Peptides against a protein of PDB entry 8BZL. Designs and how they scored, part 94

Target 1, 228 residues: chain A of PDB entry 8BZL
Amino acid sequence: SYDRAITVFSPDGHLFQVEYAQEAVKKGSTAVGVRGRDIVVLGVEKKSVAKLQDERTVRKICALDDNVCMAFAGLTADARIVINRARVECQSHRLTVEDPVTVEYITRYIASLKQRYTQSNGRRPFGISALIVGFDFDGTPRLYQTDPSGTYHAWKANAIGRGAKSVREFLEKNYTDEAIETDDLTIKLVIKALLEVVQSGGKNIELAVMRRDQSLKILNPEEIEKYV
Target 2, 242 residues: chain B of PDB entry 8BZL
Amino acid sequence: SRRYDSRTTIFSPEGRLYQVEYAMEAIGHAGTCLGILANDGVLLAAERRNIHKLLDEVFFSEKIYKLNEDMACSVAGITSDANVLTNELRLIAQRYLLQYQEPIPCEQLVTALCDIKQAYTQFGGKRPFGVSLLYIGWDKHYGFQLYQSDPSGNYGGWKATCIGNNSAAAVSMLKQDYKEGEMTLKSALALAIKVLNKTMDVSKLSAEKVEIATLTRENGKTVIRVLKQKEVEQLIKKHEEE

## One batch from the design tools (peptide; made by RFdiffusion4, then SolubleMPNN)

Design b1_p14_1_s2 (from b1_p14_1 with T5E M6D Q12L)
Fold by OpenDDE base, seed 5:
Structure b1_p14_1_s2 (fold): chain B 228 residues (1-228), chain C 242 residues (1-242), chain A 14 residues (1-14)
Amino acid sequence: as target 1 above (228 residues)
Amino acid sequence: as target 2 above (242 residues)
Amino acid sequence: DLELEDRLLEMLAS
């Protein structure tokens, strides 16, 4: 009988499967998110893509809707499941409510999904954390983070993955109103934060920018190098 | 390696539900939450453990949740589980309101959630919620009320109680200092600060580490208010001068 | 499966 993966409490009150999922996240590529005044920025460490691998297939930043995008750390296959469900929910919301989701709404949806996988028979937790950024319909920029447990919070800036500690320490020191005064400064802050853990400069960084009333823009390496 | 039964919540030979007990153990490591019933109101006081500089300061109480116009709760335990349960509480309350065109009685809301908790201890493939809750509320049947529930689905009404870290010590202190029939909200607030100061694992109690909500009646309406940091500071200062 | 769980929760709330 295959031991059905069941998330159960340990005698000392731990959910080991959730903790182990968090360890999977810590092994993932570093992602960073920063909320500016009128901009949200996601940055991700590029894994050394094998020279022969199509760059299009290794996107770590994805759109959930026109107004929301997500970066993740951890198991890519798990992320695909979450992303797909989130996308469906975003579309469903547009159809039923006739408005795009708020960033909080879709975050809560994802968080709830994750939580259910920590409390369902035959299911293991998702081995992913996510940074979810976007704009609410009122034009307010938002940044949320979720973890395998289904916990979520709103952030000014945050990081996930293997280099998250160093990146967060950098952001705690350098995130100021002055540092995010302009879109360009906000982008620069994200790049500088990632450079704490990423070697070889802008070539190993994937950067996505969403401005108010604009679509998600993925910066090319040349554009990133202008900020370094 | 203590082999805990990785199976569904089942009885031990001794008749114990270990998964429920282990969930309660998890709650024991959570931040302290207090509830105190007064003659003119009821309050929740909760420890705020994680102050992160990068958190978006949304006026969200970390541990105190408004359920409806007449009820609020505080949570000790797994945050994600708490979010699910608080959402369910809100849904139950709303459905009742829509169906009966009056707010759900406090105990009925508590019972409804407790039935859900119990189900997660009995049905296969589910684990208990790692959450205890304190509920404060007002209804026309019993007035101001304070309830506590645990992962088993058990609940009870209280005059004062505590969940989370050092809850036993807190309850002992509450038993000593709670004056039945003479408790004002003002006195209850002072008592809450006193107990938190002794039970929180901090050298000095600060307003940033404490969340307090009060539930009162004004002009025939329930008012749920989260105290501002300055108000909490004043309470702490007053305690230090005593 | 998640839908079933949601239905179960709705039944319990009711």
Scores: peptide ipSAE 0.017, ipTM 0.530, DockQ to the pose 0.019; fails the geometry check
Fold by OpenDDE base, seed 4:
Structure b1_p14_1_s2 (fold): chain B 228 residues (1-228), chain C 242 residues (1-242), chain A 14 residues (1-14)
Amino acid sequence: as target 1 above (228 residues)
Amino acid sequence: as target 2 above (242 residues)
Amino acid sequence: DLELEDRLLEMLAS
């Protein structure tokens, strides 16, 4: 059956395992990314933190390097593999090229990795999509999205996961130059976008902010409530 | 090549990894394992199901494994898979120690094994491990720690958790009775007995059916101790008197 | 990258 073959095209040209991996992504917690003028913002839906779970171990936004961070939707264990490889590549790049990676470079690396897992016998696709944000060395903010197929594109704003459709619809309506005129407005835009699919306010949102020439900052719930 | 491809864990049309889910289902029928984090220590409590009179008294815990001087784990699921994974944990910890001349941080050890578990869900010719693990440990970075991992390679840190049979009921009880910030090892032990007494499919809780290990710090050293049967009996007796 | 995966699998098989 073509649907059970990892690297076989269907008669109509579909790679079913890639499509099914995309379905795994759609079941994941919602993540949103927005590129502002001098800021990039990632927001993720916090699943109701189980009582007694250590919040430290439930991070959905991860730094890949000082200038790049990533949010994902889909299989957490798969994401960890991708993140680890990306981190190694970022460090390797610094050592060999003596400069940090561009956001596009590391995105392409991740995309290539994913693509290989769609074409290699004995390997299933990664069940994750990722939003990769950061700053190039010239100070340009970037946002990229990757999917299980290994495709990638640059975005002004995007969303992945369960609520991605609703969030994207919101962003399409509300992403304007005026809406991202300031860092605070950009953050507000992300929060408002997530609130389309998240029922409870600041307590159920993880938010990360990277400003030009600054390190990644994870906002605490009190800081998030300020924007709600 | 083709033979391995046919045995690769694949996505369903709905994006599910059924082999992973089935492995998790199998674990749900395994013996109960509890982990509880306290201010002054961490413990594992595990159900002993295989009590055969003809078994040589194994002085060592059947369900609780020492990994290194600072970490131990408990397993729920397929015993053979558990043996392989616990051995791998020991090897990873040893290699780290040799390379860096210091003990591996707890979360790093957990993550290393979880990457292995994940690999067995993604590479051809492999099946998921039918094992969930609870890890207890101490390191200089985070102090006392409790982790849980599953066949998918996912893991998390916990104040208290349960795997295996009746885990949902056990977790519910833990949520009700666990006092964050006020949990002593003594109170944790009492809580473990309370939860096991209510969740184990036994008419009467006995010391023969329960293994308990504690991890504490004494004089700047980690001490991992499996409780003696008499100690467990005393805990059970105390619970019955309350 | 594939080499790392192979090494990981070899570590598990040994």
Scores: peptide ipSAE 0.017, ipTM 0.632, DockQ to the pose 0.078; fails the geometry check
Fold by OpenDDE base, seed 1:
Structure b1_p14_1_s2 (fold): chain B 228 residues (1-228), chain C 242 residues (1-242), chain A 14 residues (1-14)
Amino acid sequence: as target 1 above (228 residues)
Amino acid sequence: as target 2 above (242 residues)
Amino acid sequence: DLELEDRLLEMLAS
């Protein structure tokens, strides 16, 4: 008998495959997102790039479109599939609607995709959570999170992955209007948050910044150290 | 939990895909393959295990496959799975060439196959491919490249890496001896022999048991060459004299 | 991805 992946309800109403996918996320490298006033920032824990590995091929932050970027925690191969589909949708939207997607729209698309994989016969859930940040056409910064179930919410700040709990606790204490008053302060907040769980400082952090009306910028280690 | 061990595309309670892990375990028992990136080229070295005197076809290359004019790969794992995947790689590369009138970038070819691998981990009724691959190539974007992919559909670029039997030990040795920025193809070949000599469970390394391919650029063209047995013998001899 | 699924099925049928 072919072992078909079946996501079914338990007697107590749980979707175990979704929950187990969430466990896969918890094993992933930590990612954090923060919405500032005119900036969105994503930070990811760099697993020490194995000596001899090309750092270029180990990226956990990617652009979905000019106005949207995403970080993820969980299964990298699963994430690649989601990213590719999201990119296609972003381009399709530009062609059909003649405007870039809103951050909410693309988040909803990704969420819907994930949800379908929790309900489709012969498919397992995606083993990823994602932080999706960007700017709407009106210049409003947005941060969303999705999980393997296909749920999504808007956040001021959030974290996913193995260190998410500690990072969230830090953010809950330190996310204030004053803390995000400037772009630099917002970046600093993200770095400080990640340093709660990342050892060896700025060398183990990947940081992406998107400012209003600007393209995604990946900060180099030297730039990150300026905020430490 | 044992109940998840046999199912191809389900998560364990701990968030693990056991069938993928088991596929990786199977690959660990396959012949050793290593890749090394140099400044002036890239190479694959693979263990040849099937030396049957009665084989009608002298397989010059059992484990190294030319994918297109600019790329080659080596495989560790199930041969039948490898044949399917290498064929798919060739098809993908050819379709791209026809569509865009230029060779497929190396990483794009790797990712295309990795998406296929990933799918076999997510769609029910299918088992993961029991294959890891090393890819060597050249393109105008990044020059010489070395990639590794596994049954999960994950991949990475490497300066040097190893798959198959004793891969962990091989990787450790590569980490110790690989000199970043100073690696010539000649030194890479020597390093490959050194690592294989230590990682292959053979009393004595022989040219009959080793396949080596190099990818270089000559006059603006990619050259993929499988070393002749005599050349491999010379490399082994040189290593034994060091 | 239905296209990918179709391609996979073709590979399996081959």
Scores: peptide ipSAE 0.017, ipTM 0.635, DockQ to the pose 0.066; fails the geometry check

Design b1_p14_1_s2 (from b1_p14_1 with T5E M6D Q12L)
Fold by OpenDDE base, seed 2:
Structure b1_p14_1_s2 (fold): chain B 228 residues (1-228), chain C 242 residues (1-242), chain A 14 residues (1-14)
Amino acid sequence: as target 1 above (228 residues)
Amino acid sequence: as target 2 above (242 residues)
Amino acid sequence: DLELEDRLLEMLAS
């Protein structure tokens, strides 16, 4: 019998492969997302870029479309597959519907993809969680999270990866209307949240900002240090 | 633990893909391959282990493969797997050329193969490829490039890196001696010899045990050249004199 | 899903 990756129910009703995929996510670098009033911000813990590695190839935040970007925690190779499919879907949507995807739409697409991999014989779940942020056509900022099971929810702020618990606790305490009153304050909130788990300040943080009707901007270390 | 060792595409309770990890472990026992990016070129240096006197064809390059006019790769791991992957790389590159009438960008070729590798870690009934690759290339977008990929389908760009036996030690040496912005191909070749001399499990480095290829630009064309044994001997001699 | 599987199958068939 071919050893196939089979996600099956345990006698007590657990999908162990999904749970184990979630453990893979927990080992991933921490990512945080925050929805502001007119801004969405993603921050990711930089793994110590090995000396001699090209930083360009170690990006953990990527654009899915002009109005949507994504950060992830877990298996990088798995994430690449999801990102590529999401990008194709975003472009397809533009061609067929003549409008960009809503953040919810593309999140649902990704979630559905993940769910299928939990139910398909011969496939293992994706070992990733994702934070998906962006703007709907009406200018509304959105933040969604997906996990290996294919579940998704909308959030004001959230975190994934190894330091997610601490970051979430920080956000639960500090996410207020006042804390996101301005774009700069929102950025500062994300940085402060990441600093709960990241050592050595802004050098170990990747930060991306998307404002209404603007493209994704990845902040350089100098820009990040201004908020520290 | 054994149950997860035998099944190729499932997570362990700890969220690990043991088959991928074991594939990487197998690669650690393969011959050393180095890649170094310079300002004026990029090189691959690979250990040649199987020197059988009875081999009829002196394979000029056992571990370094030309992929197209602008790219080459070296492999560490299972030879049969390497042959499959290198063939696939060539096919992908050729298909792209035919479709777009231009050479495939280096990173796109690497990514295409990495997606294949990843798939073999996710789809049932298949084992991961027991191969890591170093890629050297040139394209109009990023110029000279060096990439590394592993059985997981992960990849990265590098200024210098190593795969195979004693790769960790080699990487440490490269980190110490690599001079960013000042690396010439000549200095890169010298560095490659230095690192191989320390990382190869041989008492004395010889030209017969080392394969070196360089990728340069001449008159607006990419030139991939495998160094002759005499050239490698000269490099080794220079190193010994220092 | 099918595209990646198809590519894998092509590799195996090749």
Scores: peptide ipSAE 0.016, ipTM 0.622, DockQ to the pose 0.074; fails the geometry check

Design b1_p14_1_s3 (from b1_p14_1, 5 letters changed)
Fold by OpenDDE base, seed 5:
Structure b1_p14_1_s3 (fold): chain B 228 residues (1-228), chain C 242 residues (1-242), chain A 14 residues (1-14)
Amino acid sequence: as target 1 above (228 residues)
Amino acid sequence: as target 2 above (242 residues)
Amino acid sequence: DLELEDRLLETLAA
């Protein structure tokens, strides 16, 4: 009988598979999220795309619905599974509840999914953390973070991945009401935060912006350079 | 053989469920949670460990969850497991309300969750929940109630108890200072602060590190309230003056 | 698989 129990407690009360999944996240490209007044911004470190790779295929920021998007750090293949399930849930919610999901709702869904993979037979934890941003129906901007364990919290700003410590330290110092007073200042804050760990400026940053009552906008490199 | 330690649903040769014991060990490292039953109410007091500047203003307590209009719980252990269990508690309570057109009795809700916990210790391929809970509630059958449950699915009613870090020391203090039949909510709050001040791994107790909820009856309705930081500060100050 | 787990939980809650 193959030991079907993948995630078990250690004698000292640790879930090693969850901790190891968190280590996989720490090896991932850095992602940052910031909630502004009327804007949410995601920034991700671009891995050096091999010259022959289609840039379209390496999106680290994904829409879950019209009002919600997600960035992740860790295993891309695991992220695809989570994203697809989240998208299906967003559509299902629209059909059954006749309203789009709240950012909290879809975060809780993703978190619950992750938790189940830490407690289910023959399943390993997802090797991903996610930053989930969007707008609730009332126009309130939201930012959530979730980890491989299935924990989630609401944030004003946060970062995940290999450079997350440095980016968080920057955000803890620089996130103020003044720093997010305008959409442009909020975007600038995200770029500055990510530049703490990203080499070669705006060319190595993927940036997504969602404004109130607007669709997700991915900024091109030229647009990013205007904020640098 | 360490082989028994890695399997969730297997007894050791000594008849122990090591995965349950290891889940309890995880809870021992969690922040302290206290529950105290008074004549005029019940309270939960919990250590708040996650103080981050970038956290969004959490309208809800980190460790204290409202379950329905008549019950709340506090959790010690794995937060993600706690979120799953608290959601199940809410669903069970709601289903009961819909079916019977009355609130679920407190002990019945606790038992229903404990059966789920037990199942995760018995069914193959599942690990125990790394969570202990304190439940406070009011019902028409038993009035104010305090329960504790652990990863095994065991539960018990208590007059005062503690889970999480330094729980044994806290329980000893509660046994010494708890006055059976004479405990008011006011005295219970003071006792909670006294015990937390000694059991929390902090040099000085601060209001930012403590969450307190009270459950009372006002005009024939249950009132669950989380104390404001200023109220907790006043309780701490009063304790420092005694 | 998750559906089975959800059904199991529902059965236990019931």
Scores: peptide ipSAE 0.016, ipTM 0.527, DockQ to the pose 0.019
Fold by OpenDDE base, seed 2:
Structure b1_p14_1_s3 (fold): chain B 228 residues (1-228), chain C 242 residues (1-242), chain A 14 residues (1-14)
Amino acid sequence: as target 1 above (228 residues)
Amino acid sequence: as target 2 above (242 residues)
Amino acid sequence: DLELEDRLLETLAA
């Protein structure tokens, strides 16, 4: 008998596989997202890239489309599946609707995908949370988070992964209209938030910026150090 | 703990995929495989453990597989799983070639297989593949490349890396001796022999116990060559004289 | 979903 039911309710009503997938997320590298006025910023803790590893293959921030990017915490292989499906959906939407996806739309798509994997026989939940940022067609910056359960919410700022609690506490204290008044201040806020949990400064941070009507820009270490 | 060991790959209470971890543990007992990227080529070096005198065919390469004209791989882990995955790699590469009339980019082939591996960790009724792979290749996008993939479906590009038995020690040695920007294929071959000599569970390194393949570019074509035993003997001898 | 399952099935049939 194939154990058909991987994700089942406990006697007390818990979905243990979803909760355990959330534990996998908590072991992931920290990611932070902040919505500014006309900018969205993602920051990720760089795990000490093994000296001989190609940094190109260790990226934790990726574009889903020209107007949407994503960071994740948890299982990298699971994330790749979600990213690929999201990219296909973004392109499909452009072909069928003749407009880019809204950030909410693609988040809902990803969330629905995750939810299905919590309810489908013979499938385990995705071991990832994601921060999804971008711009809607009207130029509105958006930040969403989704978790292994398939829930999603809009945020001004949030964090996921191992250092998420400390980063969120920092953001709750320091996220103000003044702190995001300029693009540079918004970037600084993300860096400062990550520095709560990242050792050795800007060298261990991956930072991505998306401005209105601009493509995703991954900052190099030298650019990051200017904000430290 | 035991309930998570016997079933389809599911999360433990601690958020671990024990079946994937156990597959990785099984790979740790397999023969050592090295990959080294050089400026003028890339190589694989693999431990050959089973030398049976009664083998009718001297398999020139037990652990190194040509995937297409531009790529090869080496495997650490379960041989049957390796055969399935290497065949899939060949099929994926061939289908791409037929569809697009150009060779599949190296990373795209690696990711295609990694998605398969990942699926075997997420879908019910299947166990993870007990196999790690090293991939060497050339494409027009990135030139010479070296990748590593594991049972989880995770992968990475490397300048030098190792899988299988004593892989951690081998990686440490590679980190010490690998000179970025100065690595020639000749130097990479010497480094491979040096590392294998220290990491293989053998009293003395011999050419019969080592398989080496090189991937180079000659006249705008990729050349994948398995070194002859005599060539490997010369490399070992040179190492012993230094 | 089906595409990934199909790839898995193809790998198993191979």
Scores: peptide ipSAE 0.018, ipTM 0.630, DockQ to the pose 0.074
Fold by OpenDDE base, seed 1:
Structure b1_p14_1_s3 (fold): chain B 228 residues (1-228), chain C 242 residues (1-242), chain A 14 residues (1-14)
Amino acid sequence: as target 1 above (228 residues)
Amino acid sequence: as target 2 above (242 residues)
Amino acid sequence: DLELEDRLLETLAA
């Protein structure tokens, strides 16, 4: 009995399990990333935390290293596996190369991991897309996206998850040099983009900011409301 | 749809993992387990279904397992799967203790098991575990904690939650009656009885059908105690008088 | 690390 998950080509050349994993991503909460001049910003749609749920345990934005953070859309358990592996790789790189990873490097690592799961016998693809942001050692802000296939690209701004289309359309219209001229404007852009799909305003948004030579900061609801 | 129902680790066209969903469905038929976080402790309350007079061992705790000195769990789902997972939890906790010379933080133990659960949803030739768990614990980082995990490897921290039979109804009741910031262990016990009385498919709640464990801190030590049948009887009686 | 995943699966299969 072929109970083994096999990602195989269809007669028309499709990898159905990858496509179906992408459908899992589309059902995920919306995440947005924007690269500013000296800032990177991640925003995620907070699902209404069940009244009795601890908000601490419902985080969609995480640090991979001091200079890199990630948001995801899709299967939370799958994301945890990817995050843990990425963190290990970041530490390993620091140990072996004596420098932090570049954002591209860790993105490529994650992408390669995802790709292997699309080709490995007895494994299904990861049901996640990720937005990976951070700073290279030279201080350059970066934003990358990965999908279940293991593809990755660099972006100025992008979105993933259920509201991604609407958010991307907003970003395409509103991402200008003027709109990212300052850190505050960049943050406002992310919030406005998320508000295209998030109901009930700033209370349902999680926002993370990384500035040049600074650690990841998760904004509290009061800080978010200042930008609304 | 049927093509994806039988394979353990494939996505449906809609991006669903049917075997995980079916495992969750199976858990819905298991005995009810409740967890409630209080300011001064945390509790588990579980339905006891296997009351056989011929059982040689009065299972004092059929569904509640001590994991270490600072943590316990309750299980809803397949007993054999539960035994494997609870054993693994104990091993993980002990390995951590040996390696770091301190107890494993509660969330780290939960996540370690959840990573295992997730793996069984991603690697072919394995079925998901047909088990949800409630975890109660104390650590120096977050104090008293309550977690829930499911067959997917997802978990969350909770103030109060329920797994197993009629869990949705139980959660609704908990949402209505749980007073944030004002929950004492005494009030939590009363709430647990109230919810179990309404969610268990029994004509009358009896102490023989309910297991309750509390986790408290006394003199800087964690105390995990399974309530005696007489104590549970008193809680039930008190509820019936209200 | 695929090896870690394999170990996790093996530990539970034993």
Scores: peptide ipSAE 0.017, ipTM 0.630, DockQ to the pose 0.077

Design b1_p14_1_s3 (from b1_p14_1, 5 letters changed)
Fold by OpenDDE base, seed 3:
Structure b1_p14_1_s3 (fold): chain B 228 residues (1-228), chain C 242 residues (1-242), chain A 14 residues (1-14)
Amino acid sequence: as target 1 above (228 residues)
Amino acid sequence: as target 2 above (242 residues)
Amino acid sequence: DLELEDRLLETLAA
């Protein structure tokens, strides 16, 4: 019962419900984000879809607005709530401010939402981390990461989920200005990073690309294989 | 009625607010932040723990937040809680400015946030904020000021203080070396480096692990400046030579 | 105060 969900401090100063939510994230499928020069790329590990499951129904990369998209790791049901609220906020911002949200703005909104669920009795933390990518109105590419605590940071590259450690280690070694010099190189970097933890190549990767002044494009498996 | 769960931070049989104490314990494990008041300015120095190669360039200090033109703060504790509180400080300051057409006095801003913190210890359905803050500011009433607040909503003015990891040891060092009435901003910066070098569990203090901001008055205006890494390196080098 | 939280969220969002 959510009524029993209490996020309280332990005697040693830990918020165990937040830590346990982070463990839920670690059980999630791996997601990776990379900011290039004029491109942002999200990649997600496809779980082995049961043969009878419609692959189209398991979208792990979602648009929040025309200029912002999000990947997540952890509880899919929790993610839906966050995504829906973020989408409403993006639309509200367009109506009230007459401009699209910045990537930072919507990240802060999501982070604040998560934080509230860590401080209110009768609510548990969201069991999700998110990678939020997009372009600000000035054409600057952005990548942010949020966790169950409501903490957020800007990244050049990052990973979340079960394989995040290995993917991050790869990115720390391989993310250079040369490695992101072109859009294609940036895409290749994301794919190579995911292949550290994903078996069977491009068939088990979902990849989304947003270029400056372009809409989000989800690559098909054949397009992904060209970069492998 | 539905907005607050019946579960409130309550007194123990011994009269203790354990959730507040445990929040303070969480802060004790956070990165060190110190503040020093000088005759010609006030400073914040904070430990930077999140040094990741893949982090984007932080245009703004990780632990030091500008609140308005006359005030800044540093935070120790839960980052997400800190973000919420620092934003509230900015809103309170802005609302005051709009209403009174003058900047909010430093202590009034601190008090307003402390009332919020206190409320989270008393009203149902909430946990305390796991954050302590140091505030630096200038106003026309008291000049340069340094305040500290904790999860309970208590606050106090200080000449020098520290929050976060090894704060007790830092405060002891500050008490020994702080010269009342003789503290210049330059000497305060040197003292900050000295204290951080001893209180941070690092073999060698590096500029990448320290954030420093100063608040001064120039030509009748408040200037809040975050020191560049090179400036911090020079301060560290000077300390190593002493 | 939920209103405070909402205001805090709005401020964080702003």
Scores: peptide ipSAE 0.027, ipTM 0.550, DockQ to the pose 0.025; fails the geometry check

